# Ledger of designs, part 86: peptides against a protein of PDB entry 3PBP

Target 1, 203 residues: chain A of PDB entry 3PBP
Amino acid sequence: LNEKDLNLILNKSLVMYESLDSTTDVIVKRNVIKQLQFVSKLHENWNSRFGKVDIQKEYRLAKVQGPFTINPFPGELYDYTATNIATILIDNGQNEIVCVSFDDGSLILLFKDLEMSMSWDVDNYVYNNSLVLIERVKLQREIKSLITLPEQLGKLYVISDNIIQQVNFMSWASTLSKCINESDLNPLAGLKFESKLEDIATI
Target 2, 203 residues: chain A of PDB entry 3PBP as posed
Amino acid sequence: LNEKDLNLILNKSLVMYESLDSTTDVIVKRNVIKQLQFVSKLHENWNSRFGKVDIQKEYRLAKVQGPFTINPFPGELYDYTATNIATILIDNGQNEIVCVSFDDGSLILLFKDLEMSMSWDVDNYVYNNSLVLIERVKLQREIKSLITLPEQLGKLYVISDNIIQQVNFMSWASTLSKSINESDLNPLAGLKFESKLEDIATI

## One batch from the design tools (peptide; made by RFdiffusion4, then SolubleMPNN)

Design b2_p13_7_s2 (from b2_p13_7, 6 letters changed)
Fold by OpenDDE base, seed 5:
Structure b2_p13_7_s2 (fold): chain B 203 residues (1-203), chain A 13 residues (1-13)
Amino acid sequence: as target 1 above (203 residues)
Amino acid sequence: SLEDNLIESLKKS
């Protein structure tokens, strides 16, 4: 995820927010708001760590709302701030998972495909979800940085104060990649989105 | 930086 992508997400989130009216379903409103808050927090952290992204203060203060309704968004994360963001390639076709860390030590793995989001779970479909929550990994550590290695598909390295951990999500990402490339979501049915966590090194 | 060293170490792994 780069600044341009973040801005795009933010803009989309804002557009979605602005599209809300009195007739909009309460659940939709809530989800949009939650997404915007999430993106705003990401943007704020991005500005602090990676450079200035122009987000109006009003949007920063907005409750979590945005087009990227992370569906489902873990309710617990509404109280936390995003700390790091990374994109991880899952195939040579340049499909990517977006990973966001939070100050509670959580990692969320997200997929940025609106159409696919619509098809994963009809019952849990959130209107206009541009980002789909695939997995939440609770590390319960202060995450200092997220590192990806281009040659290592579907692997994320999480650096904390005293440990480097590898998150390997290829167990499901390979299937996801196939689904994306073939435009067939059927293989996702029954798939467990559980990444493997391994300690790599002590710092 | 420490991070850079870690990254390089990871690249070698």
Scores: peptide ipSAE 0.035, ipTM 0.686, DockQ to the pose 0.019
Fold by OpenDDE base, seed 2:
Structure b2_p13_7_s2 (fold): chain B 203 residues (1-203), chain A 13 residues (1-13)
Amino acid sequence: as target 1 above (203 residues)
Amino acid sequence: SLEDNLIESLKKS
């Protein structure tokens, strides 16, 4: 998801919102509104220096799979709640990894597979493969926030209770970027999707 | 560095 894609999704969400009327199903209305709000919030924070987006409580009321459809979803996370979301640039072409944190202390690193589809209703979950799971990083601590620096490709800063950790996934993200840009997934064969975790500071 | 600035900012928060 790059800025252009985000704008596209925003525009589509706006069109969907504008199509709502008194005859529209309540669940559809709710989901469209939540999607629009989420995308709008992402758009507002796109150029923020620290590049983080917190998932508001209202949005967490959806299935634990989050606002996006994730494939495959780690079954273990059905017992946990998403807490934060961030997008991390992996190249100068504005390819991005989406990261979602959970209250079990895990991070899910995701890539946009298809056009992103949002799921916001517990009783009306729509499954597709809009986001592909790449890696799960288990920190086993409460994650308070996710921060990215646009100038630092493939790096995510995780703030916990008293520690700042850096997740560096450029070991595989550079290859992924190449695959995306060339529309060829062959270089991913045999690639190890394991990010480097480093303690940066104690706070 | 930008990282240092981030760390400093976070420590102040």
Scores: peptide ipSAE 0.044, ipTM 0.719, DockQ to the pose 0.018
Fold by OpenDDE base, seed 1:
Structure b2_p13_7_s2 (fold): chain B 203 residues (1-203), chain A 13 residues (1-13)
Amino acid sequence: as target 1 above (203 residues)
Amino acid sequence: SLEDNLIESLKKS
């Protein structure tokens, strides 16, 4: 998610929110409120040096439960809850990876496959924002927060109760960035999507 | 340091 897209979604969400009344469909109400809350949280933290957003259980990033869809969604995570989200720049051209943590200690690294689109109607809510799973990292610990540093491309910091870990995915993200920028997917052939995990500090 | 900043962030979260 870039700032432009986020602002667009936020504005649309606000407009729809103001249109809600007692006659509005329950599903529409639910979707609008959840969408607005989620986007608002993202927006609030956008300019944070340590970019992170906590996700409530109700904001599960699945077709049925959240504002985003993940394709393919890891089957084993179906019963788990998303806890944190972060966006990580992979180049100076503003390509980003989305990272979501789950309460089983998993991290998923995602890339948007569709242009974010949203249709607002009093009778219907349509939000199409699909993410493609690139990598799953199993940390097997309770993840407290996800932190990104704007000056550090392709790096995610995972904070647990006792440790800070760095996930570095530039091994593949650099190639991905090139592919995106050049509109050539050939370099992705045979690419191993495996990030490097390092312990940074004990806390 | 980076570590210190991250730790500080944790405390504020």
Scores: peptide ipSAE 0.034, ipTM 0.662, DockQ to the pose 0.019
Fold by OpenDDE base, seed 3:
Structure b2_p13_7_s2 (fold): chain B 203 residues (1-203), chain A 13 residues (1-13)
Amino acid sequence: as target 1 above (203 residues)
Amino acid sequence: SLEDNLIESLKKS
């Protein structure tokens, strides 16, 4: 991810943020804020000319979760630009996977490795959150957008120029969800982190 | 928008 590309993503995220108003749905606000925070943090980590994005207090009160660092980050992706971000629920208990797309056609699926410790208080801002790479999916096409459906757990829709594809990661995400909820990592032993890719529709 | 139309289409499928 180079500076130019990060700026592009940041600008897109800012445009989305600027579209928010008092009538915007709470869920939409949360998603946009999560995206903006994540991108902003990435931007800061790269010593960008642009500082921290100022999020209005009313939106910060949502206390949204979001990844801020990725460990390990795939080395080859340093040469590519992140293009989209999405969060996907994997259970009804609010566990989420974070997906980031890149201009090489890659998707990375990420999970937070630490409990979110984030304070949105102006006088005491605390940040402690990192993401772990779970899977990289190579689509070998230009990704235009990422879409999630709230009623469909562990499914991500990827829109390209001429096709909509579904990424289904419930094969491993259900086990991950169980591990998180039960605080038991044993079921992860031998688990294959491979999502299913399916063409859904032609555009 | 095209994206909105696609989302609605996905919801109907």
Scores: peptide ipSAE 0.031, ipTM 0.659, DockQ to the pose 0.020

Design b2_p13_7_s3 (from b2_p13_7, 6 letters changed)
Fold by OpenDDE base, seed 2:
Structure b2_p13_7_s3 (fold): chain B 203 residues (1-203), chain A 13 residues (1-13)
Amino acid sequence: as target 1 above (203 residues)
Amino acid sequence: SLLDNLINSLKNS
């Protein structure tokens, strides 16, 4: 995910938000708002690092309460701030996982679901999340940096104050990669999205 | 390895 892609997702989320009216289903409204908030937070974090895009404050302040439906931004993270973002290659075909860290020590692993988004657009389906939540990893540490190594597919290195931890998600990312490449997400049904966390070094 | 280099870099920083 690059800045251009993030802007595209943001614009899409804004269009979805603007399409909401008094007759829109409450669940749909909630999901659209959650998506917009999520993308806005990502965009803020990106902007803080690279200084390129401004988002109106009004799009950030909506409090959303209630049940979650389709791979939404975790409600418990609404009050937390995104601290880092990284993109991790999962194959040689340029499929990527997006990871976002938060100040509560959480990592969220995300996938850009363009195919599903296109399908939903055709059906005028408002649940069109361009980013899908795959996994939340709770580290309960202050995350200073997220690092990837080109030779280490599906591995994220998390740097905290005194420790480097490896998040290895290849247990499920290999299946995800296959699904994307084959344009068939059915094999993801029943897949356990649980990454392995390992302490690599003390620093 | 790149990982070793990273670790060493971080330990020395």
Scores: peptide ipSAE 0.284, ipTM 0.867, DockQ to the pose 0.017
Fold by OpenDDE base, seed 4:
Structure b2_p13_7_s3 (fold): chain B 203 residues (1-203), chain A 13 residues (1-13)
Amino acid sequence: as target 1 above (203 residues)
Amino acid sequence: SLLDNLINSLKNS
C-alpha cells in the first residue's frame, strides 16, 4: 500500500465527508462500528491478515485534516495502491459509507468511528479519525472511477475499461442505518455484511 | 434516468 497515495485520495474526498455531519451521538457510532467489526470477522470468516494503518498528513492545512486510521486493514492490500475513493449515503440522516478502491481490483467499505476533527498539531494524537472496515469486495479488474447517484442510497457504480458494475450494500446498510438512528445495536446480531454485485452496462 | 445519462455519457466518450 502506498500510504502517500491513499492519504492524497482521502484528503481530497474525506473533506466532503466531514461536511456530512450527523447529530448521532459519537458513542453510539463507536459502539455500532465495534460491533460491525466483530460481526464481520465472525460471519465473513476473513482469512486475510489484519492490521492498523495510520495515515498522517505531511503538512498542515487550514482545514480539517488527519491523522486517519483504517482498522482493520487487509494485510494483502499492503502490496497494492489505493486508486479511488467515494462516499455513499445510506440514509437521509447523512450516514454514509466510505469506499476505497485498490489497483488489485478490491473495494473496501468503511464507516467512520469518530467525528472528523481538525488536527492543528500533527504530533497531537487527541484527534483519532478512524475508519472501520466493514467489507472487502474483490472485482479483479482495473477500477477507473467510482460514481454515486444522490437518489440511490447504498449504491456505488464502479467504472472499468469496458463495464459499469453496481455494488449494492443496502442489504446490511439499511440495518446499520437503523441501528445508528435508533441507538439500538441489537439488529446487527447475525447480520451478514455481503454486498450484491451486478453488471449494469458494457461501454 | 441519471444512470441512463451516465451510461450514455460514458459510451460516447
Scores: peptide ipSAE 0.279, ipTM 0.860, DockQ to the pose 0.018
Fold by OpenDDE base, seed 5:
Structure b2_p13_7_s3 (fold): chain B 203 residues (1-203), chain A 13 residues (1-13)
Amino acid sequence: as target 1 above (203 residues)
Amino acid sequence: SLLDNLINSLKNS
């Protein structure tokens, strides 16, 4: 993504926000606000001293599926800036998790499938084209980059100043993949979305 | 770089 593309996404999010009125469903309002907040933070980071955010993969996702909202979005992250984005394959069928890092050292793991989101919590309706928050991982580090390795499904490598950490979410992502592929959400019931964090190397 | 070496190592694991 270049700055122009990010600006376009921001503008789109603003337009969506401005389209909200008294007749808009409360859930939709929340989702749009969350999207705007997310995109605004990305934009802020782009213009910040932290350098440009590589959001190319996510942009591809967003471009194809339209505006994305994050639901639920952790309220504490509203004050933080998104720093990196990555997409991680969870199977050979091109199901992907979107990961976003924040300058508080948090990672959020997101999924695009709205149907599946509704099965996790019926009360947490996800509006069309939204990203569902699956997990928040708090690293409490300055995240410099996110790396995925080919053929390593459900693994994300997080690079900070002095350490490379692996986030392995296959404990739940394998089930998620199965649910998607079989169009059966039942296995998600009671599933814990807890990724394994492991230090790989000091650098 | 050390990172490249690590990544390559991980790719081969």
Scores: peptide ipSAE 0.211, ipTM 0.801, DockQ to the pose 0.019
Fold by OpenDDE base, seed 3:
Formats: structure tokens, C-alpha cells, sequence
Structure b2_p13_7_s3 (fold): chain B 203 residues (1-203), chain A 13 residues (1-13)
């Protein structure tokens, strides 16, 4: 993820927020507000030119949910600062996972496809989210950088002090890719969104 | 591999 991509997500989030009215479902409002706050915080870490949006505590509280609930901002991370961001290809097309690291050593894996996100939340009447929280990985380390290798789909390399770790999410990302390409979410039902963490080198 | 190169680069830094 580069600055352009982040700006795109921010703009989408702002547009969604501005679309809220008195008739909008409370769940939708809450999720959009949380997304805006989250993306705003990310943008601040990336570019300090953007001011933080103050969000009421009730809207800041969120559960870590799978992709079936569009809620990109886990409440547990509200007080932490985003440190790195990366995008990881999951197929040879345009499907990508967005990964954000935090200063508590957490990684969140996000999906940015609006159409797919809407499809996941149709039954919950949540239509207006551009990001979906898929997984939170707790490393409990200071993350220095996130690296992707072009030839390695669904793999993220996390560099911290004295260690390189691989996060491999192809166990579920292959299914996700299939679902996107076939426009069928059924294969995601009952799928565990658990990435594999492996230490690959000490440094 | 690119990974090996990365690891080696980091070890030598």
C-alpha cells in the first residue's frame, strides 16, 4: 500500500461518512464512523497533515470480527498507533490483502473490496464499508518493517529486532480469491481465518 | 532467492 492507495481508501471512507443521514441504520452508521476514524488514524501516521476525527466512545468500541462483519477497526487497537502498512497479492490478478501493523506488535489483515464487503454484510444491513477485518495477529514485538516478495502470494515478512517472521495466509486467501473471482461467498462459510506464523531467520 | 538475499542483507547490516 502506498500513499495513493491510502488516500483512495481515505476518500472512500470520507464519502461514505458524508452519505450518512438520519435514516441510515445504526449499525451502518457505527461501522462507517469506525472505518473513518481508523483510516484517519492511518493517514495521520502516514501523513501528519490530516487531523484526527474525534469519535464517541460508543462508536470506538468494536469486536474483532471475521469478514462476515464489516468492522475494520478493532476496539482493542484504538489506543495504539499504526506503524507500517503493506499490500499483499493473493492471486495473479488485482486481489490484495491490506496489512497494518501497530506499536503493540499487532497485525491486522484487511480486505478492501467494497463489492465483496457489501455482499458479506447484506444480511446485516451493512452496505457502506470499503474495508473488512479478516484477522488480527499478535506478535508482541516492535515491528520495524513489512516486506512482500513479488513471487510469493499471500506471504508477508515481518522484520523486528533480531527476527524475520513469515505470515502466511494462503490457507484462507486462496479460498477468498476463488470467491471473488467466482462471485460466490459460500466457500467462505466455516472457513478459519487463521494465518500461519513462522520464524524464518534470526538477525 | 529474493528471500535469501533479503536475509543476507539484513544480517550484514
Amino acid sequence: as target 1 above (203 residues)
Amino acid sequence: SLLDNLINSLKNS
Scores: peptide ipSAE 0.278, ipTM 0.865, DockQ to the pose 0.018

Design b2_p13_7_s4 (from b2_p13_7, 6 letters changed)
Fold by OpenDDE base, seed 4:
Structure b2_p13_7_s4 (fold): chain B 203 residues (1-203), chain A 13 residues (1-13)
Amino acid sequence: as target 1 above (203 residues)
Amino acid sequence: SLLDNLISSLKNS
């Protein structure tokens, strides 16, 4: 993530929040509020502001089932097309990050909206699961494919025309995994959501 | 490693 992208995401989250009214579905309201809180926390962490953002402390675990929506969506990506989707395990408990690539060379890292997933699992009233944007990585190259290795948690391999790159997000995903598994989001406070990019090989 | 195999496969394609 860069500061500009984070600000854009925050602004979009705010706009979504402001669009809520009395007729909006309760689940949608909760999702928008949660994403706003999450993005706000990210923004605070970025600015070294130790603001207390009230994020729901407990998330119930449910399996992700499509189709999916992405919230908030970066405005600049409206001009681009999604090219690849991958799911990356972050622990042995089946917690996963979803990655989407775009034709501008961007990667977005996403996590499921747990409440929406729960509603899907329990009552089947939700047919579209929401994904929350965590990070955007700009590679500035054409992405041909996304590959994951089952034995390598929190790692994504990006294949372009002449290079294989590794995206490693375990710096934050390990904490996220812990938070989910323990139903305690407090450790996310102060967490920097920045993945490491490494060139692996020239192809 | 699986990674090495992947790299080799891609280089040979």
Scores: peptide ipSAE 0.276, ipTM 0.863, DockQ to the pose 0.017
Fold by OpenDDE base, seed 5:
Structure b2_p13_7_s4 (fold): chain B 203 residues (1-203), chain A 13 residues (1-13)
Amino acid sequence: as target 1 above (203 residues)
Amino acid sequence: SLLDNLISSLKNS
């Protein structure tokens, strides 16, 4: 994920926000707001590190009501700050998972393909215009960096002060890859999105 | 391996 991608996600989130009207379900409105807040925080953090992109404060503070349910953002992370972002390839076709770390020690694994993500939960239609939350991993430690290694699909290395951990999400990412490539989300139904955590080294 | 190199780099930092 680069600055352009983040801007695109932000713009999509803004468009979703603007689409909210009086007929929009309260749950959907809440989810759109949550998404926008999340993206705005990411954008702020990105700007602080890599350059200034001005997002109007009003968009960050806006409480919007709409029918679009963006369910993936965990409410408990609203008060936390994104610290790192990484993209991890899950196949050779350039499908990627976006990982964001937070200052509470949480990792969120996200997928950016909105068309596919909207159909991801066959039982619950989740309106997601930007990023779909796949999994939250609670590490409960300060995350210094996120690292990916070449030729290691679906693996993320999380570096904290004293430990390197591997997050391996290929248990579900292989299925996700298949679903994307075949344009069929049915195999995701009932799939458990649980990554394997492994301590790799103490540092 | 790249992983070993990463670990070594981090331990030495």
Scores: peptide ipSAE 0.277, ipTM 0.864, DockQ to the pose 0.017
Fold by OpenDDE base, seed 3:
Structure b2_p13_7_s4 (fold): chain B 203 residues (1-203), chain A 13 residues (1-13)
Amino acid sequence: as target 1 above (203 residues)
Amino acid sequence: SLLDNLISSLKNS
């Protein structure tokens, strides 16, 4: 994921936001607003000329209801600044996780598949959810860079001042990949989205 | 491995 890709996501989010009207479902409205707020905040770090979208606090704090609903916006990270972004392949196809680091030392793992995201809200049709928050990992370190290795699926290397840490999310990403490829969400029921964090080396 | 190379590079920087 590069600046061009982020711009594409932003543009999609803007279009979704502009499509909201009085007939749009309340849950959809809240989800789109939260997504746009989040993507806008990300974009500010890549393009300083882009102004922050002002979103009402009530929408930021709102949670979408549903047993499998994944929100695109981590509300607690709203006031923090994104520092790095990376994409990690989870299979040999095109399925990937987007990872964003923040200046509070948090990592968020995101999924950008629109069709899959729509299917996770089983009771409500969310037609415009381009990014969903899967997991937040709190490192409490200043993150200098995010590195991926092409031969290592579902692994992210986080470089801080004196340590390299590996985030391994294949515990759930393998299941996610299967669900996408087979168009069956059943295996996601009860799945824990908990990545393994491991210290790899001191530097 | 690429990881080993990365680690070595970072340690030497």
Scores: peptide ipSAE 0.274, ipTM 0.863, DockQ to the pose 0.018
Fold by OpenDDE base, seed 2:
Structure b2_p13_7_s4 (fold): chain B 203 residues (1-203), chain A 13 residues (1-13)
Amino acid sequence: as target 1 above (203 residues)
Amino acid sequence: SLLDNLISSLKNS
């Protein structure tokens, strides 16, 4: 996920938000609002680390709330704040997982929705998230930073106060990569989305 | 390795 992609997701979320009216289902309204809030927060975090993108204050004032993804956003994370974001390459074809950390010590692993490549129809109110929740990893630690190594596909290093932990998701990411590259999602149906957590070093 | 360098950097920071 690059800045352009994040902007696309943000714009999509804004359009969805603007499409809300009095006749919109309450659940849909809630989901769209939460998505916009989440994307806006991600955008802020991105800007602070990688550049400046101007988002109006009105879109930034929201607590980090889901759902951000097509899949149900974990309800328990509605009350928590996103702290870090990282993108992790899963192949040499530039497919990436987006990781977001929360202040409860959770990591969510996200992937671009296939619909992101499609034209956004402004006239049709379709609730579709641009990201898909793949996995939630509970670390129960204060996450200070997320680090990736370019030579290590599908590995995320989580830095806490006293420990470096590796999250390795290549057990499923290799299959995901293949599915994307071949435009065939069938192999995902039986795939277990469970990453391996390992302590690497104390600091 | 880059990992070793990262660990060393973090320990020294």
Scores: peptide ipSAE 0.279, ipTM 0.865, DockQ to the pose 0.017

Design b2_p13_8_s1 (from b2_p13_8, 4 letters changed)
Fold by OpenDDE base, seed 3:
Structure b2_p13_8_s1 (fold): chain B 203 residues (1-203), chain A 13 residues (1-13)
Amino acid sequence: as target 1 above (203 residues)
Amino acid sequence: MDNVLNAVKNKIE
């Protein structure tokens, strides 16, 4: 993700937000709003030339369990089927990235939705599982399996017919981890959400 | 690298 990509995501999030109406499910509304808030804050941080943005945020402490929603969901992927799911630790705490593969060879990297504290009524909080799209990695391969190793933080191993590939997203995940732990999104300003893809072996 | 590769291979079904 670069500035252009972030703008695209922001625009998509805005479109999703604008699509909300009286018939939209409450859970969907909430998830879309949360996504928009998250993306908007990222965008704001980029535009502020690294100015400090004071953002009150709330993070879900529970581990991700199904069912969940993904925001924004890439429209192109509606034509494809999810094939595998994996969770990858990014630190020694409880922060995890969720990865979903599709039959088009795409990987989407997801994180639990971030919440603006001021936007929520604490007394009426409803727990849900919402995920934010961080990155789409296009492998253009038939993905057979997703493998993680407990000793390898922020690394996903993708198994195709004849290749083992490593997806290393610690370039941005380390910063994300810090932001989450400190409840400060400022370090995400200007961050490129681009994972490193490397062929490890042929099989 | 070799150790990681072996670990991954061992998990391949």
Scores: peptide ipSAE 0.409, ipTM 0.906, DockQ to the pose 0.019
Fold by OpenDDE base, seed 2:
Structure b2_p13_8_s1 (fold): chain B 203 residues (1-203), chain A 13 residues (1-13)
Amino acid sequence: as target 1 above (203 residues)
Amino acid sequence: MDNVLNAVKNKIE
């Protein structure tokens, strides 16, 4: 995922948001708003690194209340700020996981949807998230940086105050890679998306 | 592991 891709997703999310009206289904509204908020948070992180793209604040501050937990973006993170972003290769075919850290110490592991097609028909809306949430890892530490090594597939190194931690998600990423490469999601059925966290050094 | 740690440290610096 690069800035161009993120901007594309953001623009699509904005278009979807603008299509909302008083007659739109509440679930659709919620999903679109959550999608926009999610992408907006990612965009804020990119803006800090590559230059600011102005998004109207009103799009970011939309709070949705409801009993439904369809969250491409964890609702708990709405109040937190993205701090770092990294992309991690999971195979030699250039499939990548996107990782975003937040100031609450959370890591979100995301996959870019290969089918970046979004439904624009409000009457027949199918929620298609261009960034799929796979896992949330709670470190409960201030994350200073995210480091990846090209030779270490499916591994993320998290630097906090005085510790280097390895997040190893190859337990599920290998299966995900296969699914992507074969265009078959069936192997994901029953797969546990739980990464292994290990302290590897004190600094 | 040591090689990995060194590689990580090199990227931190």
Scores: peptide ipSAE 0.415, ipTM 0.908, DockQ to the pose 0.021
Fold by OpenDDE base, seed 1:
Structure b2_p13_8_s1 (fold): chain B 203 residues (1-203), chain A 13 residues (1-13)
Amino acid sequence: as target 1 above (203 residues)
Amino acid sequence: MDNVLNAVKNKIE
């Protein structure tokens, strides 16, 4: 996930939000609002870390090409603020997990829409602004930063309370990578999405 | 582990 992608997601979310009216289904309204709130928090975090991103007003003229959604939406994080974002490579083919930290000490591991990923080689590929929630890791600590190392596939380093923790999700990410690369979701059946958390050092 | 730890520490701002 890069700045361009985030902007695209945000713009689409804004367009969807602006399309809401009294005739809109209540469930749709709720989903769009929650989505926008989440994306806005991500954007805020991104701006604080990488600089402010200008949102083009032209999004208002854009057609809604499908919702950016987090599925399932982490409802319990609705009232919390995103604090950090990182992308972690899971293979040498450049598949990535998106990790977002929140001020409650939670980490969420997200992946781009699987259907989108599997259809990457399709000529009429349309970018779908959908993220799938894979795992929530609750650290219950103030997360100061998220660090990744390119040579460490499927590993995230979390800095909190003067402790460096490693989150290793290769137990499931290797299977996910295979599924994406082979365009086959069958290996995900019965897969446990549980990362390994280890204290590495104190700082 | 030490090399990884050092790499992580170097990225801590």
Scores: peptide ipSAE 0.414, ipTM 0.906, DockQ to the pose 0.022
Fold by OpenDDE base, seed 5:
Structure b2_p13_8_s1 (fold): chain B 203 residues (1-203), chain A 13 residues (1-13)
Amino acid sequence: as target 1 above (203 residues)
Amino acid sequence: MDNVLNAVKNKIE
């Protein structure tokens, strides 16, 4: 994720928000609002922590929740600050997962494909989002950095409290990659998005 | 694993 990408996502989120009207489904409204909230928070955090966004925008909307709402981000993270951002390749076709860390020790794994977002929950997800939450990993540690290695597909290395942890999400990312490349979303149905976390070294 | 660890360590700021 870079400045351009973040701006693009923000702009898309704004456009989606602006497209809402009185006839829009309540679930769609909630999802779009949450999407905008999340992206806005990321944008704010990006500016504050990384200083790379050319256009500063602050959008703080009321929290919306519902039993049928698809969350583009965990509600608990709304009050926390993003600390690191990384992109991880999941295949040689340059499909990527976006990872964001927060100061509560959470990692969120995100996908930025609009069309793919509809596949997570067909029954409840009826609107395309710029970013889709795939998984939240709670480390409950201060995350100092996120490291990726080009030769290590679907692997993220997290540096926290003098520990290197590997997050391996190829268990689901391989399926995701296949779905993207083959334009078939069916294999995502019932897929568990659970990454493997392992301590690999102490610093 | 060692090679990976070294690579990771080399990228740590």
Scores: peptide ipSAE 0.413, ipTM 0.905, DockQ to the pose 0.023

